# Peptides against a protein of PDB entry 3C66, part 24

Target 1, 189 residues: chain A of PDB entry 3C66
Amino acid sequence: KSWANLFEKNDFFFRYKFYLEITAYTRGSDEQHLKWSGLVESKVRLLVMKLEVLAGIKIAHPFTKPFESSYCCPTEDDYEMIQDKYGSHKTETALNALKLVTDENKEEESIKDAPKAYLSTMYIGLDFNIENKKEKVDIHIPCTEFVNLCRSFNEDYGDHKVFNLALRFVKGYDLPDEVFDENEKRPSK

## One batch from the design tools (peptide; aimed at target 1 A166)

Design b2_p17_4_s4 (made by RFdiffusion4, then SolubleMPNN; from b2_p17_4, 8 letters changed)
Fold by OpenDDE base, seed 2:
Structure b2_p17_4_s4 (fold): chain B 189 residues (1-189), chain A 17 residues (1-17)
Amino acid sequence: as target 1 above (189 residues)
Amino acid sequence: PPLPAYRIENSVFTVEL
């Protein structure tokens, strides 16, 4: 199937056994997050190009729409916890200790003016050239180059108390719940 | 200023078909 067919959710999160998650974090204002996440999103295509030329990677297909969430984040420890626990089904339940901001609750006085952590996550589906039943793949270099590209764009992004970036390799059965609709069953191992 | 924090997790992995 062409990349064009992957621009919609469809079966994207069932098509691959493996995914790369790219999450932009902001503990600050909506405006700060919009600028940071927009920058990260604008560079994802460059990461895809770098992944596609690796011998072990057959396909790197981006899902072009970001997933967005925000939490009430009163402390720096909460912000660190979000970055540690988000992006894996195994650990994401720990985020239930924080107040998720929703369209239903965002206007509540206790939430509206509270410190927030914003998350924008991009996904890349990965297929591999495996000649043998088992191969080792290393994507550390292109991931590091991507991080450097994003973080060096503006000096303000040097404030790690506000802006952070994570790249995480995950298996399809360990994708966050956010990628599935209520009527969709999580992929099995 | 200090460099921003970043995380690159599981960038070296084994794939089984």
Scores: peptide ipSAE 0.467, ipTM 0.861, DockQ to the pose 0.733
OpenDDE base, seeds 1, 3, 4, 5: peptide ipSAE 0.162, 0.455, 0.285, 0.456; ipTM 0.629, 0.876, 0.841, 0.877; seed 4 fails the geometry check

Design b2_p17_5 (made by RFdiffusion4)
Pose (drawn by RFdiffusion4):
Structure b2_p17_5 (pose): chain A 189 residues (1-189), chain P 17 residues (1-17)
Amino acid sequence: as target 1 above (189 residues)
Amino acid sequence: EVEVVGVSSEGTHFRPF
């Protein structure tokens, strides 16, 4: 074999059938999003601990990098549809109605200056100890406990017209395009 | 298939503190 093989990219988004995504939103400024997403990102490891001790959770595997994007966001209505539609491959297409900030256009006049909404998503891949028969598995409490941990007493993130946090349980075939690079086909049926 | 309760694919949205 060769050195090139050792350094082959991991296949995180193909190896699990289930993922928990944690999303921080900011309809505000760049630094408002830096602090906000920074706080949320700092708590994600705690959710891994809370989840992984559970009977039923075989593994809660965090990915090493947040997925980031921003859109030009004129209206409150837009910010809301972004939260609604972002996170699932079934629905993320609706985001094409808004202008996405890219490598090419981040420097353009009508984009550099436009108000933006910011997204920061982390992924926890899940695998399960499948109990007895096909049963429901409830991981609600550790999810809400994680939410309650996303707070600061010296910084108010209470204005939801600005700051928001969301979590999604998304099957592998339904992961957002952003997680698969130019090479990779996405998982199927 | 395993059914997971607590969050959904549509997303569970929270207002922060």

Design b2_p17_5_s1 (made by RFdiffusion4, then SolubleMPNN; from b2_p17_5, 8 letters changed)
Fold by OpenDDE base, seed 3:
Structure b2_p17_5_s1 (fold): chain B 189 residues (1-189), chain A 17 residues (1-17)
Amino acid sequence: as target 1 above (189 residues)
Amino acid sequence: EVIIEGVSEEGSKFKPS
């Protein structure tokens, strides 16, 4: 069975205690973002394969659909703030200082012509074999290899002013609001 | 920036150079 047939949105974000978020950021054109995010998404399966063979990881399952968002991003400082605050329920409220681009507002002249940051986020559900929370599972190696693989594909992706990539380990109760429907309650601690 | 977080009770952040 393909991964797409194994996982439905309905329970994926409740199934695991831990998730790895992979976010591709682009401060530029939609076309630039489509190329960058498409590349990152195409490599996620390779990261999963590397995670699956790590001692202490029992399961690494990707959610096959990206989450898309975009913000009006007039400054480089705003772009850094997005990268710092996005991907955690604890910090995502800071993004309310920026204008979220929506289907309802995208045609407004002030938004249409504004500089934008685009975000595409992939999720991997993680199950661990570790009973002792004091033990560390080192996912840095496969994650670093993944970042290097994506960044090295085209020299243009070395421009951190335009293209960025972040991997965040998050607990289910700290997932961003975007992964839950309005009628769903986030997992408790 | 690239942020990588490892798995621990406290969490670990790794920024590749």
Scores: peptide ipSAE 0.093, ipTM 0.778, DockQ to the pose 0.159
OpenDDE base, seeds 1, 2, 4, 5: peptide ipSAE 0.064, 0.049, 0.064, 0.190; ipTM 0.744, 0.693, 0.748, 0.841; seeds 4, 5 fail the geometry check

Design b2_p17_5_s2 (made by RFdiffusion4, then SolubleMPNN; from b2_p17_5, 7 letters changed)
Fold by OpenDDE base, seed 2:
Formats: C-alpha cells, structure tokens, sequence
Structure b2_p17_5_s2 (fold): chain B 189 residues (1-189), chain A 17 residues (1-17)
C-alpha cells in the first residue's frame, strides 16, 4: 500500500495493532512550540527510515498530520504529569484535572495569559514480521537516536523545563481519544 | 505476540533525558 493511501484519516488508526507516538512538549510560548514541534515533525521521516530497516518491522507508516493540544500548566509538576499521562487511553483521563485550551475558551481571562503546555503528536503505524516469534525488536535505539537528533539541533532545546520529546509504543485499543472521530468506535482488544 | 525489547505488553513511554 502506498503512503498516499494513508493521507486519508479514515482507517489509519484501525489499520495497525501497534503505533509509535512521537510527542513534542513545550511549556512556554506558542512561538517556542511552533519551532520545536516543527523541527520534530521534520525529522519523523528519518525515524521511519530507521524503523523500516529493522528486521522485525515489516511496515512503518507515518500519519502525515500532527495532533495539536494545549493545557493550562501553572506548575512544573503539572508539566511532568502531562508528559506522564498523555498518549494512552488508560491514563489520559488524568489530564482532566487540567484546563484544556480550546477555541471556545482561549480568550477567557483566566486562560489567555496563563502558563501553557503545548503538545504536538505524530503517529507511526507499525506492522511486525510475526513469522519469527523469537525476534526481539529493539526500537529504543532508533528512538534514542531520533531524540538526540532533535535535541542537538539547538542548545535551547536542552532545557527540559521548556522543551520535551517523548515516544510511546501503544496498542491500537489504547490510542488516545483524539485520534478517533465522534462516530468512530475504539478498536477492541 | 511481538516482544519489543524494553516495551511492556501495556506499551511503554520512552522519554530519553
């Protein structure tokens, strides 16, 4: 299947059993996040290339559009919580303790000038070569190389109080709610 | 089941320092 068929949002999040989530976090300005997330997004293709050459990976297909969200983030502890809980259906409900910034509320006085954490998430669908039940796939190597590549681009990105990058390996049934439309049912176990 | 090294059956979040 050509990557061109993956541009349609329609079945991407139902097509694979496994996904790799790449989330860029920024606790700062929208401008800071735009630069950071844009850099991360620009490097995803390099990660895909590294994943595709792993013997245990049959397919690594990126979803082409990022998912964007932002939260009021008054404390460093809140920022750590976001980074811990985001990206899994099992844990994302913990984020309900924070105020999600929306188009409807962004102009409210309590939100517009509040400290914010911005999130941009890219998804890669993964298909594995099951035939060799014994092949351990180590995705940590290419993931670590990817993070190092992004972090090394600018010295400012070394500030973990502002800029963070995480990768999550997740099963399709544990994808965040954001990837599904209101009329779509989450994949079953 | 695909055993991914360092990834639990429940998935794993990798946050390199």
Amino acid sequence: as target 1 above (189 residues)
Amino acid sequence: EVEIEGVSEEGSKFKPK
Scores: peptide ipSAE 0.198, ipTM 0.832, DockQ to the pose 0.392
OpenDDE base, seeds 1, 3, 4, 5: peptide ipSAE 0.208, 0.198, 0.196, 0.187; ipTM 0.838, 0.839, 0.834, 0.821; seeds 1, 4, 5 fail the geometry check

Design b2_p17_5_s3 (made by RFdiffusion4, then SolubleMPNN; from b2_p17_5, 8 letters changed)
Fold by OpenDDE base, seed 1:
Structure b2_p17_5_s3 (fold): chain B 189 residues (1-189), chain A 17 residues (1-17)
Amino acid sequence: as target 1 above (189 residues)
Amino acid sequence: EVTVEGVSESGSKFKPK
């Protein structure tokens, strides 16, 4: 299985019906996020390997490029809201209540010195071995092992007020807008 | 229809055991 053919964004997010989304969250400094997200990203390949060997999974392909975003995050409630709403097209509009940090605004004094939440998101495209019209696949064990591996690397990553790690099972039609170009049409149901 | 168990569509927060 050549991962090299999956580096093109435009094909990857249309190729699969299902995705596993892995998001590393940091409410703190850019340096803290760089270390945390870098660690999580470095371990994604191990999760892929564990998913590939499950009988119900035919294909697990990682998209190698992370998606990066950051928001002004003045309160803990805002941080919880980001973690609840991010990663699904159905819910991501709630993030419009927060100030997105961009290259154009990051040097503004009100944004530069504001508390921030940083997000790094990785995607795994999934294809299942569907024998019957109803297939159930349990991915709890490999996902738990992955999260434990990431969080156990440094004691500081146990602080859920600063560092978080979430996994979402997302259908192709419900992928966040960030994975598509402006000229691309979202996959249908 | 494929049902995935162990991870939610609304996002799963995993606590270290």
Scores: peptide ipSAE 0.421, ipTM 0.899, DockQ to the pose 0.650
OpenDDE base, seeds 2, 3, 4, 5: peptide ipSAE 0.184, 0.201, 0.205, 0.220; ipTM 0.768, 0.769, 0.774, 0.780; seeds 4, 5 fail the geometry check

Design b2_p17_5_s4 (made by RFdiffusion4, then SolubleMPNN; from b2_p17_5, 6 letters changed)
Fold by OpenDDE base, seed 5:
Structure b2_p17_5_s4 (fold): chain B 189 residues (1-189), chain A 17 residues (1-17)
Amino acid sequence: as target 1 above (189 residues)
Amino acid sequence: EVEIVGVSEEGSKFKPK
């Protein structure tokens, strides 16, 4: 099957049992986030190439589009909470304590001038070579190289108060709600 | 069952070396 046929949203988040989430965080301006997330997104293909050559990985397939969200983030503690809770269904309900920025509310005075955290999330579907009942796959090196490549591009990206980059290994049944359409049912365990 | 090393389900923040 051509890569093009695998990028249909409807099948991607049901196709794999495991996903690697790459989230770029920015507590700052939309312009800062656009530059940071754009850089991270541009390097995802290099990470995929490094993952594909690992003996335990059969397929590493990137989803083509990022998921974008933003929250009112008045404190550093709120920013830490976002980074801790975002990216899994079991923890994302904690984000309901924060104001999600939407097209409907973005012009409200209380939201427009508020400090914001911006999130861009890329997904990689993973299929493993399960020869034995238990397979151990170490992805530390390629992930570290990827993060170093992103962070070293600009000195400003060293400021962890503004710019962050997290990777999360997530099972298909624990994907965030954002990846599913209203008519789609979450995969079962 | 697959065990991943280097990245957790809770999320991993990689610090630049």
Scores: peptide ipSAE 0.550, ipTM 0.920, DockQ to the pose 0.654
OpenDDE base, seeds 1, 2, 3, 4: peptide ipSAE 0.541, 0.194, 0.547, 0.189; ipTM 0.918, 0.793, 0.919, 0.802; seed 4 fails the geometry check

Design b2_p17_6 (made by RFdiffusion4)
Pose (drawn by RFdiffusion4):
Structure b2_p17_6 (pose): chain A 189 residues (1-189), chain P 17 residues (1-17)
Amino acid sequence: as target 1 above (189 residues)
Amino acid sequence: HMAKATLKTDMTFVPDY
């Protein structure tokens, strides 16, 4: 074999059938999002711990990098549809109605200056100890406990017309395009 | 001193393999 093989990219988004995504939203400024998403990102490891001790959770595997994007966001209505539609491949297409900030256009006049909404998503891949028969598995408490941990007493993130946090349980075939690079086909049926 | 949070899917589910 060769040195090139050792350094082959990991296949995180193909190896698990289930993912928990944690999303920080900011309809505000760049630094408002830096602090906000920075706080949320700092708590994600705690969710891994809370989840992984559970009977039923075989592994809660965090990915090493948040997925970031922002859209020009004129109206409150837009910010809301972004939260609604972002996160699932079934629905993320509706985001095409808004202008996405890219490598090419981040420097353009009508974009550099436009109000923006910011997203920062972390992924925890899940694998399960399948109990007995096909049964429901409840991981609600550790999720809400995680949410309650996403707070600061010296910084108010209470204005939801600005700051928001969301979590999704998403099957592998339904992961957002953003997680698969130019090479990779996405998982199927 | 926290942001609004939502669970965009049910956190009770059946793992389908």

Design b2_p17_6_s1 (made by RFdiffusion4, then SolubleMPNN; from b2_p17_6, 8 letters changed)
Fold by OpenDDE base, seed 4:
Structure b2_p17_6_s1 (fold): chain B 189 residues (1-189), chain A 17 residues (1-17)
Amino acid sequence: as target 1 above (189 residues)
Amino acid sequence: MSARARLKTSLSFIPDY
């Protein structure tokens, strides 16, 4: 089965109990973000390959489309808050303190010229080989290698004030609201 | 320099199905 045929969008966020969320953050220009997020996205396949060879991982399936969002981000503290709170339904409500940039509001003068944080988020659905419910799975190594690969690609990507990369292990019930359509009910616990 | 990955959660876990 070709990888492409597995990504009928409609059930991806319901198919797995576990997801690895990869978010590229940029506090800067759209051009800076496009370069950074594009690099990160280009390397996700390498992370998947490294995850698939782990004995505890049965399946690692990337969602093919990134989720794009941006916030008005006037301060470094706001940028840290975005990085802390984003990517979990439990914490994402804290981002309501910031102005989400939308197609409807992006041309407003107060938003157009405002400092922004850009986010590109990729998801990997995970299924595990659980022979023993007590078996610990550790994905730190491939995730760290991935981050190092992305961050070492260009010296500019070492600037944590501008470019960030986060990985989060997320349960399906704790996925951000953005991954569900308005008519979709998030997975239960 | 090893770029610090922001790990928002533990990447070491016991899957609970």
Scores: peptide ipSAE 0.260, ipTM 0.838, DockQ to the pose 0.624
OpenDDE base, seeds 1, 2, 3, 5: peptide ipSAE 0.240, 0.245, 0.250, 0.249; ipTM 0.831, 0.834, 0.835, 0.832; seed 5 fails the geometry check

Design b2_p17_6_s2 (made by RFdiffusion4, then SolubleMPNN; from b2_p17_6, 9 letters changed)
Fold by OpenDDE base, seed 3:
Structure b2_p17_6_s2 (fold): chain B 189 residues (1-189), chain A 17 residues (1-17)
Amino acid sequence: as target 1 above (189 residues)
Amino acid sequence: MSAKARLKTSLSFIPEL
């Protein structure tokens, strides 16, 4: 059975109890973001391969499509707030203080020429080998190697004022609202 | 300088069932 048939969008965010969220951030142009996010996305497969060989990980399954969002981001403090609050249902409501850019509002004069933060988010579903030993799973090494690989690709990606990369371990009930369709009920604890 | 990954959560955990 081809890998393509396992990516029915419909159950991915319900299938796993745990997810690794990978977000590429850009405070700059759409062109800068496209280059940065495209690089990060191209390396996710290498991270998956490094996760799959860890004794505590049974499955590391990437979701195939990024989630794209952008906010009006007039200050460096707003950009820091986006990077702090994004990627958890518990904290994402703080982003309501910023103007989300949508297809309906992108041509408004207050939004069109405004400084923007762009976000591209990739998800990896995680299943664990929970043998009778509460073995500590540590994914810090492969995640650090992944970040270093992305950041070292071009010297410009060393500018933390423009380009950022964050990894978050998230429980299914704490996934951002963006991963669920309007008719989908968020997983319970 | 190693760009410190912004780790928003601990990447070292015991999976609880």
Scores: peptide ipSAE 0.164, ipTM 0.788, DockQ to the pose 0.607
OpenDDE base, seeds 1, 2, 4, 5: peptide ipSAE 0.148, 0.161, 0.171, 0.167; ipTM 0.782, 0.788, 0.793, 0.788; seeds 4, 5 fail the geometry check

Design b2_p17_6_s3 (made by RFdiffusion4, then SolubleMPNN; from b2_p17_6, 9 letters changed)
Fold by OpenDDE base, seed 4:
Structure b2_p17_6_s3 (fold): chain B 189 residues (1-189), chain A 17 residues (1-17)
Amino acid sequence: as target 1 above (189 residues)
Amino acid sequence: MSAKASLKTSASFIPEL
């Protein structure tokens, strides 16, 4: 059974208390983003393997589909704001100050030719095996190795003005709204 | 050059199970 068949879309974002979000950011062309996000996505399985061998991690399950979004991003400050605020329900409302690009608005002249930030977000559901509630799990090493792996693939990916990669550890109740269908209720604490 | 990992949250935690 392919990994894709193991996760019915329907309960993935309710199945785990904890998620690791992996977001590839590009402020540039769609072609630049496609190359960058495609690279990041191609490496997610290596991060999963590195997480699974941590003593405190019982399960690391990747969601197989990226979440794609794009914003009109006229300034570098807007791009920093996107990277700061995206990926948490607590902070994502700050992105309402920016124009989200949608299928309905993408052909508007003011949006079509505007500078854009593109986002591709991958999710890993995490289950922990902690014998003692005082055991510290440290995902910093595998996450750092992953970022280094992606950014070292091409020298162009070192340009933080264009290409960024963020990892966020998020509780299920603090997942972005984009992961839930309109009729789905966000997980409670 | 080692790129700085962009971890937006603490990568070191005790999960509240």
Scores: peptide ipSAE 0.043, ipTM 0.712, DockQ to the pose 0.592
OpenDDE base, seeds 1, 2, 3, 5: peptide ipSAE 0.028, 0.062, 0.040, 0.040; ipTM 0.654, 0.733, 0.690, 0.687; seed 2 fails the geometry check

Design b2_p17_6_s4 (made by RFdiffusion4, then SolubleMPNN; from b2_p17_6, 6 letters changed)
Fold by OpenDDE base, seed 3:
Structure b2_p17_6_s4 (fold): chain B 189 residues (1-189), chain A 17 residues (1-17)
Amino acid sequence: as target 1 above (189 residues)
Amino acid sequence: HMAKATFKTSLSFIPDL
């Protein structure tokens, strides 16, 4: 099967029980976010390669497209809330307190000129070799190396007030609503 | 300020397939 057939959106978020979410956050300009998220995205392939060789990981498949979102983010506390609540269906409803930037509202002067937090989220679907033993899988090493590789690329990316990177291990039933179309039913537990 | 944890979940788990 060609790699292309693995990346149809429609099946990706139903194919795996487990996902690794990688979110690049920027509280700053769109240009700053484009550089940061583009860097992070460029390194995801290296993380996949390191995950695939771990004992207990059978498959690590990246989704090909990032999910892009942005919020009006007037305070550092709002930015902390975004980074705490985003990436889980259980917690994402807390973000309804913030103004999501959309194509319909982006030209509103109050939104256009507002400080923004930008989010780019990449997903890796994970399958595991469970047949023989309930062995503990530990992905800290490749994930830490990935984070260090992204953060060390430019000294400016050390500014946690502007640039952040989060990794979250999520079950398919707890994926954010953004990954599903309106007609799609969320995976059951 | 405690650097907000980059890892929002445990990265060590027993898969429950």
Scores: peptide ipSAE 0.425, ipTM 0.858, DockQ to the pose 0.464
OpenDDE base, seeds 1, 2, 4, 5: peptide ipSAE 0.416, 0.425, 0.420, 0.412; ipTM 0.855, 0.860, 0.862, 0.859; seed 1 fails the geometry check

Design b2_p17_7 (made by RFdiffusion4)
Pose (drawn by RFdiffusion4):
Structure b2_p17_7 (pose): chain A 189 residues (1-189), chain P 17 residues (1-17)
Amino acid sequence: as target 1 above (189 residues)
Amino acid sequence: SKPPKATLKTSMVFVPE
């Protein structure tokens, strides 16, 4: 074999059938999002610990990099549809109605200056100890405990017209396009 | 200071396939 093989990109978004995504939103400034998403990101490892000790959870595998994007966001209505529509491949297409900030356009006049909404998403891939028969598995408490941990006593993130946090349980075939690069086809049926 | 608003966009109770 060769050195090129050792350094082959991992296949995180193909190896699991289930993912938990944690999303920090900011309809505000760049530094408002830096602090906010920075706080949330700092707590994600704790969710891994809370989840992984559970009977039923075989593994809770965090990816090493947050997925970031921002859109020009004029209206409150837009910020809301971003939260609603972002996160699932079935629905993320609706985001095309808004202008996405890219490598090419981040420097343009009508974009550099426009108010923006910011997203930062972390992925925890899940695998399960499948109990007995096909049964429901409840991981609600560790998710809400994680949410309650996303706080600061010296920084108010209470204005939800600005700051928001969301979590999604998303099957592999339904992961957002952003997680697969130019090479990779997405998982199927 | 208040904590942020949070939303679970899907059920955290589900059946794995």

Design b2_p17_7_s1 (made by RFdiffusion4, then SolubleMPNN; from b2_p17_7, 6 letters changed)
Fold by OpenDDE base, seed 2:
Structure b2_p17_7_s1 (fold): chain B 189 residues (1-189), chain A 17 residues (1-17)
Amino acid sequence: as target 1 above (189 residues)
Amino acid sequence: AKAVKATFKTSLVFIPE
């Protein structure tokens, strides 16, 4: 029930049928990404608060740990592809065409000085009030407010060539592989 | 408008099954 219980991975990615993914993208320096992702992450709690008060939402629980990844990103087209394909199990295989930066390869000459796209992803687990099976729940308003809050913080964040922010509404069975341990089985439909 | 479309990669509407 408490956010404190969500600091550990435990069964968070098995607990909900639906998740909101918030990904901050940076095609630039690590320093630029640290500032951008840090800002986005700092505002997630405000989004959660706005979601919790919606009549159709029973629970909105943030997973407090961000997921970090980076890719060699030599072109703008590659950056667009990352933004399009990341965050869904059904599409993430397309990212295999890019070089994932890892602790093992980050010092390689071909990777160390290469242009990179950095990704930081936050997750919110959602539980809905199903009392009225016919009632839709729309979260565009609080999400838009969140995006505006992040983008308006600094003029530099208006440069979409460098800084981007994506929100995805995904089902548990379509979560990216990164959220699961090697010994964990992906939730079924 | 384009910025919003680029930001929201999926529908943000829950439809009960």
Scores: peptide ipSAE 0.510, ipTM 0.851, DockQ to the pose 0.404
OpenDDE base, seeds 1, 3, 4, 5: peptide ipSAE 0.486, 0.502, 0.510, 0.506; ipTM 0.848, 0.849, 0.850, 0.848

Design b2_p17_7_s2 (made by RFdiffusion4, then SolubleMPNN; from b2_p17_7 with S1A P3G L8F M12L)
Fold by OpenDDE base, seed 4:
Structure b2_p17_7_s2 (fold): chain B 189 residues (1-189), chain A 17 residues (1-17)
Amino acid sequence: as target 1 above (189 residues)
Amino acid sequence: AKGPKATFKTSLVFVPE
């Protein structure tokens, strides 16, 4: 089955019990974010390839499109909060303290000129070989290599005040609300 | 470089139930 057929939006976030979330953060310009997130996105395929060869991983399927969001981010503390709270349904409600930038509000003077944090989030659905080994599967090595690859590409990406990269291992029931349509029910535990 | 803890927001170890 071609990769293209796996990416029908409709059931991706219901197909797997586990997801790897990869979020590129930028507190800066849209142009800075476009470069950073584009780089991260371009390397996700390499991470998938490394995950697929792990004995405990049966399937590693990337979702084809990033989820894009941006927040008004006036302070560094707000930026840290975004990085801490984003990517889990359990914690994402804390982001309600920040102003989400939308197509409807982006032209408001208070938002247009405000400092922003941009987020691009990629998802990898994971299926594990449970049957043969009750062994733990540790993916920190390929994930570390991925992070290093992204961060080492340009010296500017070493500036953690501007550019950040987070990885989360998330269960399907704890995926952010953004991955579900309004009519979709979140997976049950 | 902010340590792995800043980048990895969760454990990256799958434990079969």
Scores: peptide ipSAE 0.523, ipTM 0.850, DockQ to the pose 0.429
OpenDDE base, seeds 1, 2, 3, 5: peptide ipSAE 0.514, 0.520, 0.513, 0.518; ipTM 0.850, 0.850, 0.848, 0.849

Design b2_p17_7_s3 (made by RFdiffusion4, then SolubleMPNN; from b2_p17_7, 5 letters changed)
Fold by OpenDDE base, seed 2:
Formats: sequence, structure tokens, C-alpha cells
Structure b2_p17_7_s3 (fold): chain B 189 residues (1-189), chain A 17 residues (1-17)
Amino acid sequence: as target 1 above (189 residues)
Amino acid sequence: AKPVKATLKTSLVFTPD
């Protein structure tokens, strides 16, 4: 299997009905986030391999580039809110209450030294092989193993005040806006 | 520390439509 054609965004976010979203969160320094997100990203291939061997999974294709974002995050409650609301089009508008850090504003005095939450998000496109409409595919096991693998790598990653990892099963029409270009129409239900 | 269950934000069970 070659993932070479998946390095480019192209139609990746239109190709599948279902996606597994993997987000690494860090409330701390950019250096802390780089280490944490880098670890998570390095293990995504292992998760894909575990998904591919499930009988109900026809295809598990990773999008190889992470999506990066950061917010001014002055409180722990804000950090919890980010973790709850991010990753779904239905809920992501709640994040508008926070200041998104951009290349244009990152040098502003109010932003530069502010506490931040960093997010790195990886996507896996999923296609299922379900012959019988009554059949179910459960991916909890490989996902749990993946989380445990990442969290156990370093003791520091057990600090949920700083480091978090979330997996979200998302339908294509509910993908975050960040995955689409301005000229792209969101997939329909 | 939050349990691993809190990391799984949605159901990870697929049911066909």
C-alpha cells in the first residue's frame, strides 16, 4: 500500500464518509507541544496498521500532514472547553469565544506571552466493509491501545493539566472547517 | 489522571445507515 498520494490534501476530506480524528493537546510551551504532538504523530502509522486488520475495516488511510492551531487559554476551564468542542463542525463555533493565535496576531503583546493551548490534529479516512446491515465495527480496542502507547511513553505525558490526547469518530459532513479550503463546499449528509 | 475513556470523545462503534 502506498500513501504517497495522500500527502496532498486533494480530495481526502471528501473521499470518505467517516474519519478518525486524533488530536494532541498541550497547555504549556510550544516546545512541550512539539515533543508531545511529534510523539503522537509518530505512532499514527501503528494505529492504522491495527485498524486495517479489523474485519469490518476495508480502508484506513492517514492524512499525513497535521493540522496545527493554538488558542489563548488563560484558564483550565478554557482548556477543558477546547477539548470538548474542538473536532466537530457542530460544536467548534464555541471556540470563537477564545482568541485564535495566528501568524498575524502572534506578536501582539496580549497574545505573545499569554498562556496557550496548542492543538495538532491527524486524520484517518475510514471505509467499512459491512455486508450485513446489522453488523457493527468497534474500533475502541486499537484506539485505546494507541492512547496507552502515547501516554505511557513519558511520565510527564500523564499530566492531564498539560498534555491531552483525544480520538473522535467523525462523519465527513461534521469535519472541522479547518480541513476545507475557502473554495470548497462541506460534504453533505 | 482522567481515565482513557475520557480520551474517546465519541462512540467508536460504526453502524451502517
Scores: peptide ipSAE 0.118, ipTM 0.716, DockQ to the pose 0.452
OpenDDE base, seeds 1, 3, 4, 5: peptide ipSAE 0.079, 0.099, 0.105, 0.104; ipTM 0.702, 0.705, 0.713, 0.709

